# Peptides against a protein of PDB entry 3NZW, part 111

Target 1, 212 residues: chain A of PDB entry 3NZW
Amino acid sequence: TTTLAFRFQGGIIVAVDSRATAGNWVASQTVKKVIEINPFLLGTMAGGAADCQFWETWLGSQCRLHELREKERISVAAASKILSNLVYQYKGAGLSMGTMICGYTRKEGPTIYYVDSDGTRLKGDIFCVGSGQTFAYGVLDSNYKWDLSVEDALYLGKRSILAAAHRDAYSGGSVNLYHVTEDGWIYHGNHDVGELFWKVKEEEGSFNNVIG
Target 2, 222 residues: chain B of PDB entry 3NZW
Amino acid sequence: QFNPYGDNGGTILGIAGEDFAVLAGDTRNITDYSINSRYEPKVFDCGDNIVMSANGFAADGDALVKRFKNSVKWYHFDHNDKKLSINSAARNIQHLLYGKRFFPYYVHTIIAGLDEDGKGAVYSFDPVGSYEREQCRAGGAAASLIMPFLDNQVNFKNQYEPGTNGKVKKPLKYLSVEEVIKLVRDSFTSATERHIQVGDGLEILIVTKDGVRKEFYELKRD

## One batch from the design tools (peptide; made by RFdiffusion4, then SolubleMPNN)

Design b2_p18_4_s2 (from b2_p18_4, 8 letters changed)
Fold by OpenDDE base, seed 2:
Structure b2_p18_4_s2 (fold): chain B 212 residues (1-212), chain C 222 residues (1-222), chain A 18 residues (1-18)
Amino acid sequence: as target 1 above (212 residues)
Amino acid sequence: as target 2 above (222 residues)
Amino acid sequence: MFNEAFELPYLDKIIDPA
């Protein structure tokens, strides 16, 4: 798995691969590793698929309950705290989760929290999470600037996941790409890694470790 | 060490068509190298045009299916006989599975039916309740033999238009029920040849807007 | 609590082999 999110002048980019594995078996190439909690809030998934899917869906329900009770959208801080508190209660039980809660509120602006099953909760501007995270960081950190255009930022997110998919055996399938703005998240499509690889290679003249 | 789980073998396969879905399973039930039964159905009509199979440890599979059937019953009681949608069924099954997260049902679960738009739908589950909607899925003992075949024949993976130098993929299209049945039969006959835990019989449940139809085919009995 | 002895290798979908 490779997931990433980063803040920039234009909001948040979220990009994830779509491969699931069971040992050496590729269980799926089409896993949705982004949960759309509400129009302004995303959750990413790494670790156990069931743990992430179940509890982030549960988180969505809690966020909706908050909205109903408080007559306002939940903050990214509060949403991430709910999840963090939950996983902390299960500490030692064997949950496997590496998640990013990404969203926008008027109070916070674009916000990213990292939450994992160890109980770690971190606010930050850039996170890559998963077995391919180091590969993604290699590309992302090398090209990241706060002042990226939306187009460049989207490409960078996509390109970073592609790099990870290329080097990490546990990452692949496709890139799902999101842009989060003050108006909510926008889905920027599913990009098959096979097609994307050749396109990028041709356009950039990159990936020269692959001859053909 | 005590092992609470058994492995009863078998294989299941779901494929969604445009306006239908199929869920198939062999009828062999084994323990180790012994055939317990040559005809133990593992694909079930659960009502509301939902078919289900939970393949792996049969005791867990049966328990899960029974619980789901009961869930369907109570859904009707609580919601004025409203039809349970396939997506809601999938969510319900997730909760059934994840409710035993720390002592899982040792099964690979697949359900098939029609979505609310009348399109074929297949959902697959891991033992602890992660699920996704897919066009096709194989589960069980011979899943590793069948799934690559389905990737190629249902999703047309690694197929390109002739004369395009590999630049144009074979276009995705829905398969007819006849084509799907053929693929299912070919999958199971092939799996039976290469896997000792698969064989004896093949039951195919076909879900359409008109209901659930069942077909049975003999498989090799060795 | 989950007993490691009851872990189901190669069945659970893992989206990060952590």
Scores: peptide ipSAE 0.183, ipTM 0.826, DockQ to the pose 0.110; fails the geometry check
Fold by OpenDDE base, seed 1:
Structure b2_p18_4_s2 (fold): chain B 212 residues (1-212), chain C 222 residues (1-222), chain A 18 residues (1-18)
Amino acid sequence: as target 1 above (212 residues)
Amino acid sequence: as target 2 above (222 residues)
Amino acid sequence: MFNEAFELPYLDKIIDPA
C-alpha cells in the first residue's frame, strides 16, 4: 500500500494505490483505499482493509451525528480525535490501521491528521503511509512546494504513487486521486498504473531503468 | 496446538453481467483428503434476488449464510417488506463478519445480484468483512487457478487489439449469459483437473430481473 | 485472546503488510 496526502496553497491532494495482497497473492487490484466520510472529509486506508473500512465508515456515522447535534460540520481535529480515541481503546487487540483524515473547514482550513492503531495522532502538512511510503516521499519531497498549482499538485500526487507502485511489490493497480477544497473533495479519477507508467515515461523521459 | 477451524475445500466463482449476475460453486465437501460429500450445495438463494456463498470452513459458512438469511427476514419485518438492495446486503454482511473480528468466520464470501439500476453486481468479502464490488471473483481452494483466467477472459487483461503492436487494449465489454456460463464451466472443469478439493458437481445460480435460476453440471468424481 | 492462540492463514486482504 501507498497512500499520501499533502497541503498546498490550493488545498489538499490525496492519492492512493489500489492493490491488496495476502502474502504473495495479489488479492485485488481495485481496492478503494479512500473512504469518503462525507463530502468534505476523506479517510485513507493502510493496514488491515477490514479494520480501516469498518472503522472509517463508523467514523462517518459519528461525524454525521455531530452535524445533526451541533448543526455544524465536524472539525478535522475532532473527527480524527474520535478515530484516535477508538483505536486507542482497542490498543493491543490487534487492529492494523494507518490512516489519514483529510478535510477542509472554515475554522481550520485545509487539515491533515495521521492516525494509526498504535495510538499516534499527528497533525501535519505532508504524510505518506504504507509499505511504499518511502518511495512516495522520495518523489514528493523532491518536488513539493506550497505554491504548486492545482494541476501540478494533482500530478505530483499521482506521480508519487506511481513511483511507489513501481518499486513496492505491495503497491499497484491504479492511482485514485482527490483534491480537497473548502467546497469539499473532488475525485480526479482512477489511473491504471500500467497505462500511466508508459505515459509518464514517455512524457518525462523518466523510468529509464525500464526499456520499452 | 488446537485449531478451531476446518477447511472443507471447494471453490466459488461470481461474475457480473450487464443485467444479470452469476454465482457458482462446486458441490464437493472435503476434509483433508477425504470426501465428505459429493453433493453439498454451498451457493444459496437468500431472497430479494440475492445469492450468497461463504466458502472455506463449511460450519462457519453455513452459520454466516443462516445469519444473513435471518437478517433479510428481519429487514422485511422492520421495513414493511422492503426489498434489501445488494449494496445494503453487502454492508449487513460486513457487520456480520466484523462482529466476529477477533474470532473470524473462516470463509471467503461472495454475493451476487442486481444493483438498484438493474445492473449485475458481485461483492466479495474477506473473513473479517472488508468488501468490494467487482466484475468477477473466484474464492476458495482453486481461486488462485481461476482468478488469473477471469482477469484475462472477463476483464480482458493482457489482451490487445490485433495490429496495434500492443498499444491498444481490448475494450471492456459485458459478456452474455451464455458466455459467462461457458467461462464458469471451463473454469471449474479446469480446476477439477488440477485441484483435489474441487469436483463432483457444479451448481450455478443466475440472477436476473426475473429471479434466480439454477443450473447443475456434473464434474469429475475422482 | 483468540488471536494469541491461533494464527489464521492470511485470507485477509492486507493493504499494508507492515
Scores: peptide ipSAE 0.185, ipTM 0.809, DockQ to the pose 0.103; fails the geometry check
Fold by OpenDDE base, seed 4:
Structure b2_p18_4_s2 (fold): chain B 212 residues (1-212), chain C 222 residues (1-222), chain A 18 residues (1-18)
Amino acid sequence: as target 1 above (212 residues)
Amino acid sequence: as target 2 above (222 residues)
Amino acid sequence: MFNEAFELPYLDKIIDPA
């Protein structure tokens, strides 16, 4: 798995691969590793697919309850705290989760929290999570700037996942790409890694370790 | 050491068509190297045009299916006989599975039916309740033998239009029920030849807007 | 026992957290 999220002048980019594995077996190439919690909040999945899918869906319900009670959208801080508190209650039980809660509220602006099953909760501008995270960081850190255009930021997110998919055997399938703004998240498509690889190689002249 | 789980073998396969879905399973039940039964159905009509199979440890599979059937019953009681949609069924099954997250049902679960738009739907589950809607999925003992075949024949993976130098993929197209049945039969006959836990009989449940029909085919009784 | 269920090729979709 490789997931990433980063803040920039235009909001948040979220990019994830879609491969699931069971040992050496590719269980799926089409896993949705982004959970759309609500129109303004995204959760990413790394670790146990069931743990992430179940609890992030549960989180969505909690966020909805908040909105109903408080007559206001939940903050990213509060949403991530709910999840963090939940997983902390299960600490030691064997949950496996590495998640990013990404959203945009008027109060907070674009916000990313990392939450994992160890009870860690971190706010930050850039996170890569998963077995391919170091590969993604290599590309992302080398090209990241706050002032990226939306187009460049989307490409950078996609390109970083592609790099990870190329080097990490546990990452691949496709890239799912999101842009989060104050108006909510926008889905920017599913990009098959096979097709994307050859396109990028041709356009950039990159990936020269692969002849053809 | 005590192992609470058994493995009863078998294989199941789901394929979604345009306006139908198929869920198939062999009828062999085995423990280790001993055939317990040559005809033990493992694909069930659960009502509301939903078919279900939970393959792996048969005791767990049966328990899960019974719980789901009960869930359907209670859904009707609580919601004025409203039909349970396939997506809602999938969510329900997730909760059934994840409710035993720390002592999982040792099964690979597949359900098939029609979505709310009348399109074929197949959902697959891991033992702890992660689920996906897919066009096809194989589960069980011979899943590793069948799934790559389905990738190629249902999703047309690695197939290209002739004369395009591999630049144009074969377009995705829904398969007819007849084509799907052929693929299912070929899958199971092939799997039977190479896996000892697959064989004896093939039961296919076909879900359409008109309901569920069953087909049965003999497999090798080796 | 429980870990063995996860070792079955088709059962646990593991998205490696790192």
Scores: peptide ipSAE 0.165, ipTM 0.817, DockQ to the pose 0.119; fails the geometry check
Fold by OpenDDE base, seed 3:
Structure b2_p18_4_s2 (fold): chain B 212 residues (1-212), chain C 222 residues (1-222), chain A 18 residues (1-18)
Amino acid sequence: as target 1 above (212 residues)
Amino acid sequence: as target 2 above (222 residues)
Amino acid sequence: MFNEAFELPYLDKIIDPA
């Protein structure tokens, strides 16, 4: 798995691969590793598929309850804290989760929290999570700037996942791409890694280790 | 050392069409190298036009299917006989599976039916309740033999238009019920040849707007 | 006992093997 999220002048980019494995078996190439919690809030999944899918869906229900009770959208800080508190209660039970809670509220602006099953909760501007995270960081850190255009930021997110898919055997399938703004998240499509690789190679003149 | 789980072998396969879905399974039940039964159905009509199979440890599979059937009954009681949708069924099954997260049902679960738009739907589950809607899925002993075949024949993976030098992929299209049944039969006959835990009989449940139809075919009994 | 369900090569879905 490779997931990433980063803040920039235009909001948040979220990009993830879609491969699931069971040992050496490719279980799926089409896993949705982004959970749309509400129109303004996204969760990413790494680790155990069931743990992430179940508890982030549960989180969505808790966020909705907050809105009903308080007549206001839940903050990204509060949403991430709910999840963090939950996984902390299960500490030592064997949950496997590496998640990012990404959203936009008027109070907070664009916000990213990292939450994992060890009880770690971190606020930050850039996170890559999963077995391919180091490959993604290699591309992302080399090209990241706060002042990226939306187009360049989307491409950078997609390109970073592609790099990880190329080098990490446990990442691949496709890239799912999101842009989060004050008006909510926008889905920017599913990009098959096989097609994307050759396109990027041709356009950039990159991946010269592969003879095409 | 005590092992609470067994493995009863077998294989299941789901394929979604445009306005139908199929869920198929062999009827062999085995323990180790001993055939317990040559006809033990493992694909079930659960009502509301939903078919289900939980393949792996048969005791767990049967328990899960029974619980789901009960869930369907309670859903009707609580919601004035409202039909359970396939997506709601999938969510319910997730909760059944994840409720035993720390002592899982040792099964690969597949359900098939029609979505709310009348389109064929197949959902697959891991033992602890992660689920995905897919066009096709194989589960069980011969899943590793069948799934690549389905990738090629249902999703047209690695197929290109002739004369395009591999630049144009074969376009995706829905398969007819006859084509799907042929693929299912070919899958199971092939799997039976190469896997000892698959054979004896093939039962196919076909879900359409008109209900659930069953078909049975003989497989090799070796 | 718990580990056997997760050790089957083809049954569990892991989206990060790390």
Scores: peptide ipSAE 0.157, ipTM 0.822, DockQ to the pose 0.118; fails the geometry check

Design b2_p18_4_s3 (from b2_p18_4, 8 letters changed)
Fold by OpenDDE base, seed 3:
Parts: C-alpha cells; sequence; structure tokens
Structure b2_p18_4_s3 (fold): chain B 212 residues (1-212), chain C 222 residues (1-222), chain A 18 residues (1-18)
C-alpha cells in the first residue's frame, strides 16, 4: 500500500494506490483505500483492510451524529480524535491501521491528521503511509512546494504514487486521486498504473531503467 | 496445539452481468484427502433475490449463512417487509464477520444479486469483513487457478485490439447469461482437473429480476 | 488458537504488509 496527503496553497491532495495482498497473492487491484466520510472529510486506509474499512465507516456515523447534535460540521481535529480514542481502547488487541483524516473546515482550514493503531495522532502538512511510503516521499519531497498550482499538485500526488507502485511489490493497480477544498472533496479519477506508467515515461522521459 | 478450524475445500465463483448475477460452487466437501460428500450444496438462496456462499471451513460457513438468513427475517419484521438491498446486505454481513474479529469465521464469502438499478452485483468478503463490489470473484481452494482466468475472460485483462500493436485495449462489455455460464463451466472443469478439493458437481444460482434459478452440472468424480 | 485474522494465510486482505 501507498497512501499520501499533502497541504498546499490550493487545499489538500490525497492520492492512493488500489492493491490488496494476502502474502504473495494479489487479492485485489481495485480496493478503495479512500473512504468518503462526508462531503468535506476523507479517510485513507493502510494496514488491515477490514479494520480500516469498518472503523472509518463507524467514524462516519459518529461524525454524522455530531452534526445532528451540534448543528455544525465536525472539525477535522475532533473527527481524528474520535478515531484515535477508539483505536487506543483496542491497543494491544491486534488492530492494524495507518490512516489519514483529511478535511477542510472554515475554522481550521485545510487539515491533515495521521492516526495509527499504535495510538499515534499527528497533525502535519505532508504524510505518506504504507509499505511504499519511502518511495512516494522520494518523489514528493523532491518536488513539493506550497505554491504549487492545483494541476501541478494533482500531478505530483499521482506521480508519487506511481513511483511507489513501480518499486513496491505491495503497491499497484491504480491511482485514486482527490482534491480537497473549502467546498469539499473532488474526485479526480482512477488512473490505471499500467497505462499511467507508459504515459509518464513518454512525457517525462523518466523511468529509463525500463526499456520500452 | 488446538486448532479450532478445519478446511472443507471447494471453490466458489461469482460473476455479475448487466441485468443478472451468477454465484456458483462445486458440491465436493472434503477433510484432508477424504471426500465427505459428493453433493453438499454451499450456495444458498437467502431471500430478497440474494444468493450467498461462504467457502472454507464448512461449520463456519453454515453458521454465517444461518445468521444472515436470520438477519433477513428480522429486517422484514423491523421494516414492514421491506426488501433488503444487496448493498445493505453487504454491510450487514460485514458486521456479522467483524463481530467475530478476534475469532474469525474461516471463510471467503461471496454474495450476488441485483443492485437498486437492476444491474448485476457481486460482493466479496475476507474472513473479517472487508468487502468490495466486483464484476467477478473466485474463492476457495482453486481461487488462485480461476481468478486469473476471470481477469482475462470477464475483465479482458491483457487483451488488445488486433492490429493496434498493443495500444488499444479490448473494450469492456457485459457478457450474456449464456456466455457467463460457459465461463463458469469451463472454470470449474479446469479447476477440477488440477485441484483435488474441487469436483463432483457444479451448482449455479442465477439471479434475475424474475428470481433465482438453479442449474446443476456433473463434474469429474475422481 | 487463532487470535488474529492475519494468522490465516491467503484469505484476509492486507493493504499493507506492515
Amino acid sequence: as target 1 above (212 residues)
Amino acid sequence: as target 2 above (222 residues)
Amino acid sequence: MFNKPFELPYLDKIIDPA
């Protein structure tokens, strides 16, 4: 798995691969590793698919309850804290989760929290999570700037996941891409890694280790 | 060391069509190298035009299916006989599976039916309740033999238009029920030849707007 | 006794081997 999220002048980019494995078996190439909690909040999944899918869906229900009770959208801080508190209660039970809660509220602006099953909760501007995270960081850190255009930021997210898919055997399938703004998240499509690789190679003149 | 799980073998396969879905399974039940039964159905009509199979440890599979059938009954009691949608069924099954997160059902679960738009739907589950809607899925003993075949023949993976030098992929299209049945039969006949835990009989449940139809075919009994 | 789903090979979906 490779997931990433980063803040920039235009909001938040979220990009993830779609491969699931069971040992050496490719269980799926089409896993949705982004859970749409509400129109303004996204959760990413790494680790156990069931743990992430179940509890992030549960989180969505808790966020909705908050909105009903408080007549206001839940903050990214509060949403991430709910999840963090939940996984902390299960500490030692064997949950496997590496998640990013990404959203945009008027009060907070664009916000990213990292939450994992070890009880870690971190606020930050850039996170890559999963077995391919180091490959993604290599590309992302080398090209990241706060002042990226939306187009360049989307490409950078996609390109970073592609790099990880190329080098990490546990990452692949496709890239799912999101842009989060004050108006909510926008889905920017599913990009098959096989097609994307050759396109990027041709356009950039990159991946010269592969002879076409 | 106490192992509460067994493995009863078998293989299941789901394929979604445009306005239908198919869930198929062999009827062989084994323990180790011994055939317990040559006809033990493992694909079930659960009502509301939903078919289900939980393949792996048969005791767990049967328990899960019974619980789901019970859930369907209670859903009707609580919601004025409202039809359970396939997506709601999938969510319910997730909760059944994840409710035993720390002592899982040792099964690969597949359900098939029609979505709210009347389109064929197949959902697959891991033992602890992660689920995905897919066009096709194989589960069980011979899943590793069948799934690549389905990728090629249902999703047209690695197929290109002739004369395009591999630049144009074969376009995706829905398969007819007759084509799907042929693929299912070919899948199971092939799997039976190469896997000892698959064989004896093939039961296919076809879900359409008109209900659930069953077909049966003999497989090799070796 | 299997206490974790990941102890059952080839059945559970893992989206990170970590």
Scores: peptide ipSAE 0.149, ipTM 0.814, DockQ to the pose 0.113; fails the geometry check
Fold by OpenDDE base, seed 5:
Structure b2_p18_4_s3 (fold): chain B 212 residues (1-212), chain C 222 residues (1-222), chain A 18 residues (1-18)
Amino acid sequence: as target 1 above (212 residues)
Amino acid sequence: as target 2 above (222 residues)
Amino acid sequence: MFNKPFELPYLDKIIDPA
């Protein structure tokens, strides 16, 4: 798995691969590793698919309850805290989760929290999470700027996941790409790695370790 | 360390068509190298045009299916006999599975039916309740033998339009029920040849707007 | 960075192997 999220002048980019594995077996190439919690919040999945899918869906319910009770959308901080508190209650039970909660509220602006099953909750501008995270960081850190255009930021997110998919055997399938703004998240498509790789290689003249 | 799980072998397969879905399973039940039964059905009509199979440890599979059937019953009680949609069924099954997250049902679960638009739907589950809607899924002992075949023949993976020098993928299209049945039969006959835990009989449940139809085919009995 | 993935041989879906 490779997931990433980063803040920039235009909001948040979220990009993830779509491969799931069971040992050496590729269980799926089409896993949705971004959970659309609500129109304004995204959760990413790394670790156990069931743990992430179940609890982030549960989180969505909690966020809806918040909205009903408080007559206001939940903050990203509060949403991530709910999840963090939940996983902390299960500390030692064997949950496996590495998740990013991403959203844009008027109060907070664009916000990313990393939450994992160890009880860690971190606010930050850039996170890559998963077995391919270091590969993604290599590309992302080399090209990241706050002042990226939306177009460039989207490409950078996509390109970083592609790099990880190339090097990490446990990452691949496709890139799912999101842009988060104050108006909510925007889905920017599913990009098959098989097609994307060759396109990028040709356009950039990159990936020269592979003979095309 | 104590292993509470058995493995009763077998294989299941789901394929979604445009206006139908198929869920198939062999009828062999085995423990280790001993055939317990040559006809133990593992694909069930659960009502509301939902068919279900939970393959792996049969005791867990049966328990899960029974719980789901009961869930359907209670859904009707609570919602004035409203039909349970396939997506709601999938969510319900997730909760059943994840409710035993720390002592899982040792099964690969597949359900098939029609979505609310009348389109074929197949949902697959891991033992702890992660689920995904897919066009096809194999589960069980010979899943690793069948799934690549389905990738190629249902999803047309690694197929290209002739004369395009590999630039144009074969377009995705729905298969007819007849085509799907052929694929299912070929899948199980081939799996039977290469896996000792698959064989004896093949039961196929076909879900359409008209209900659930069942077909049976003999497999090798060795 | 996070807990070891739950392991159930050849059945569980893992999106970040340990």
Scores: peptide ipSAE 0.171, ipTM 0.809, DockQ to the pose 0.189; fails the geometry check
Fold by OpenDDE base, seed 4:
Structure b2_p18_4_s3 (fold): chain B 212 residues (1-212), chain C 222 residues (1-222), chain A 18 residues (1-18)
Amino acid sequence: as target 1 above (212 residues)
Amino acid sequence: as target 2 above (222 residues)
Amino acid sequence: MFNKPFELPYLDKIIDPA
């Protein structure tokens, strides 16, 4: 798995691969590793698929209950705290989760929290999470700047996942790409890694370790 | 070391069509190298046009299916005989599976039916309740033999239009029920040849708007 | 002692092997 999220002048980019594995077996190439909690809030998944899918869906329910009770959208801080508190209660039980809670509220602006099953909760501007995270960081860190255009930021997110998919055997399938703004998240499509790889190679003259 | 789980072998396969879905399973039940039964159905009509199979440890599979059937019953009681949708069924099954997160049902679960738009739907589950809607899925002993075949024949993976120098993929299209049945039969006959835990009989449940139809075919009885 | 998820070989979907 490779997931990433970063803040920039235009909001938040979220990009994830779609491969699931069971040992050496590719269980799926089409896993949705982004959970759309509400129109303004996303959760990413890494670790155990069931743990992430179950509890982030549960989180969605809790967020909805908050909205109903408080007549206001839940903050990213509060949403991430709910999840963090939950996994902390299960600490030592064997949950496997590495998640990013990404969203926009008027109060907070664009916000990213990292939450994992170890009980860690971190606020930050850039996170890559998963077995391919170091590969993604290599590309992302080399090209990141706050002043990226939306187009460049989207490409950078996509390109970083592609790099990870290329080097990490446990990452691949496709890139799911999101842009989070004050108006909510926008889905920017599913990009097959195979097709994307050759396109990028041709356009950039990159990936020269692959002859074709 | 005590192992609470058994493995009863077998293989299951789901394929979604445009306005139908198919869930198939062999009828062999084994323990280790012994055939317990040559005809033990493992694909079930659960009502509301939902078919289900939970393949792996048969005791767990049977328990899960019974719980789901009971869930359907109670859904009707609680919601004025409302039909349970396939997506809601999938969510319910997730909760059944994840409810035993720390002592899982040792099964690969597949359900098939029609979505609310009348389109064929197949959902697959891991033992702890992660699930996806897919066009096709193989589960069980011979899943590793069949799934790549389905990738190629249902989703047309690695197929290209002739004369395009590999630049144009074969377009996706729905398969007819007849084509799907052929693929299912070919899948199971081939799997039977190479896997000792697959064989004896093939039961296919076909879900359409008109209900569930069953077909049976003999497999190698080795 | 009962088996835990991800200890049973090749059934559970893992989206991060780390």
Scores: peptide ipSAE 0.155, ipTM 0.808, DockQ to the pose 0.109; fails the geometry check
Fold by OpenDDE base, seed 2:
Structure b2_p18_4_s3 (fold): chain B 212 residues (1-212), chain C 222 residues (1-222), chain A 18 residues (1-18)
Amino acid sequence: as target 1 above (212 residues)
Amino acid sequence: as target 2 above (222 residues)
Amino acid sequence: MFNKPFELPYLDKIIDPA
């Protein structure tokens, strides 16, 4: 798995691969590793698919309850804290989760929290999470600037996941790409890694370790 | 160390069509190298045009299916006989599975039916309740033999239009029920040849707007 | 009966095996 999120002048980019594995078996190439909690809030998944899917869906319910009770959208801080508190209660039980809660509120602006099953909760501007995270960081850190255009930021997110998919055996399938703005998240499509690889290779003249 | 789980073998396969879905399973039940039964159905009509199979440890599979059937019953009681949608069924099954997260049902679960738009739907589950809607899925002992075949024949993976030098992919299209049944039969006959835990019989449940029908085919009995 | 989750080899979908 490779997931990433980063803040920039235009909001948040979220990009994830779609491969699931069971040992050496590719269980799926089409896993949705982004949970759309609400129009302004995304959760990413790494670790156990069931743990992430179940609890982030549960988180969505809690966020909706908050909205109903408080008549306002939950903050990204509060949403991430709910999840963090939950996983902390299960500390030692064997949950496997590496998640990013990404969203926008008027109070916070674009916000990213990293939450994992160890109880770690971190606010930050750039996170890559998963077995391919180091590969993604290699590309992302090398090209990241706060002042990226939306187009360049989207490409950078996509390109970073592609790099990870290329080098990490446990990442692949496709890239799902999101842009989070003040108006909410926008889905920027599913990009098959196979097609994307060749396109990028041709356009950039990159991936020269592959002859054809 | 005590192992609470058994492995009863078998294989299941779901494929969604445009306006239908199929869920198929062999009827062999084994323990180790012994055939317990040559006809133990593992694909079930659960009502509301939903078919289900939970393949792996049969005791767990049966328990899960029974619980789901009961859930369907209670859904009707609580919601004035409202039809349970396939997506809601999938969510329900997730909760059933994840409710035993720390002592999981040792099964690969697949359900099939029609979505609210009348389109074929297949949902697959891991033992702890992660689920995904897919066009096709193989589960069980011979899943590793069948799934690559389905990738190629249902999703047309690695197929290109002739004369395009691999630049134009074969377009995706829905398969007819006859084509799907053929693929299912070919999958199971092939799996039976190469896997000792698969064989004896093949039961296919076909879900359409008109309901669930069953087909049965003999498989090799060795 | 089990104080720890029983991990099923090769059945659980893992989206980060590390």
Scores: peptide ipSAE 0.173, ipTM 0.817, DockQ to the pose 0.103; fails the geometry check

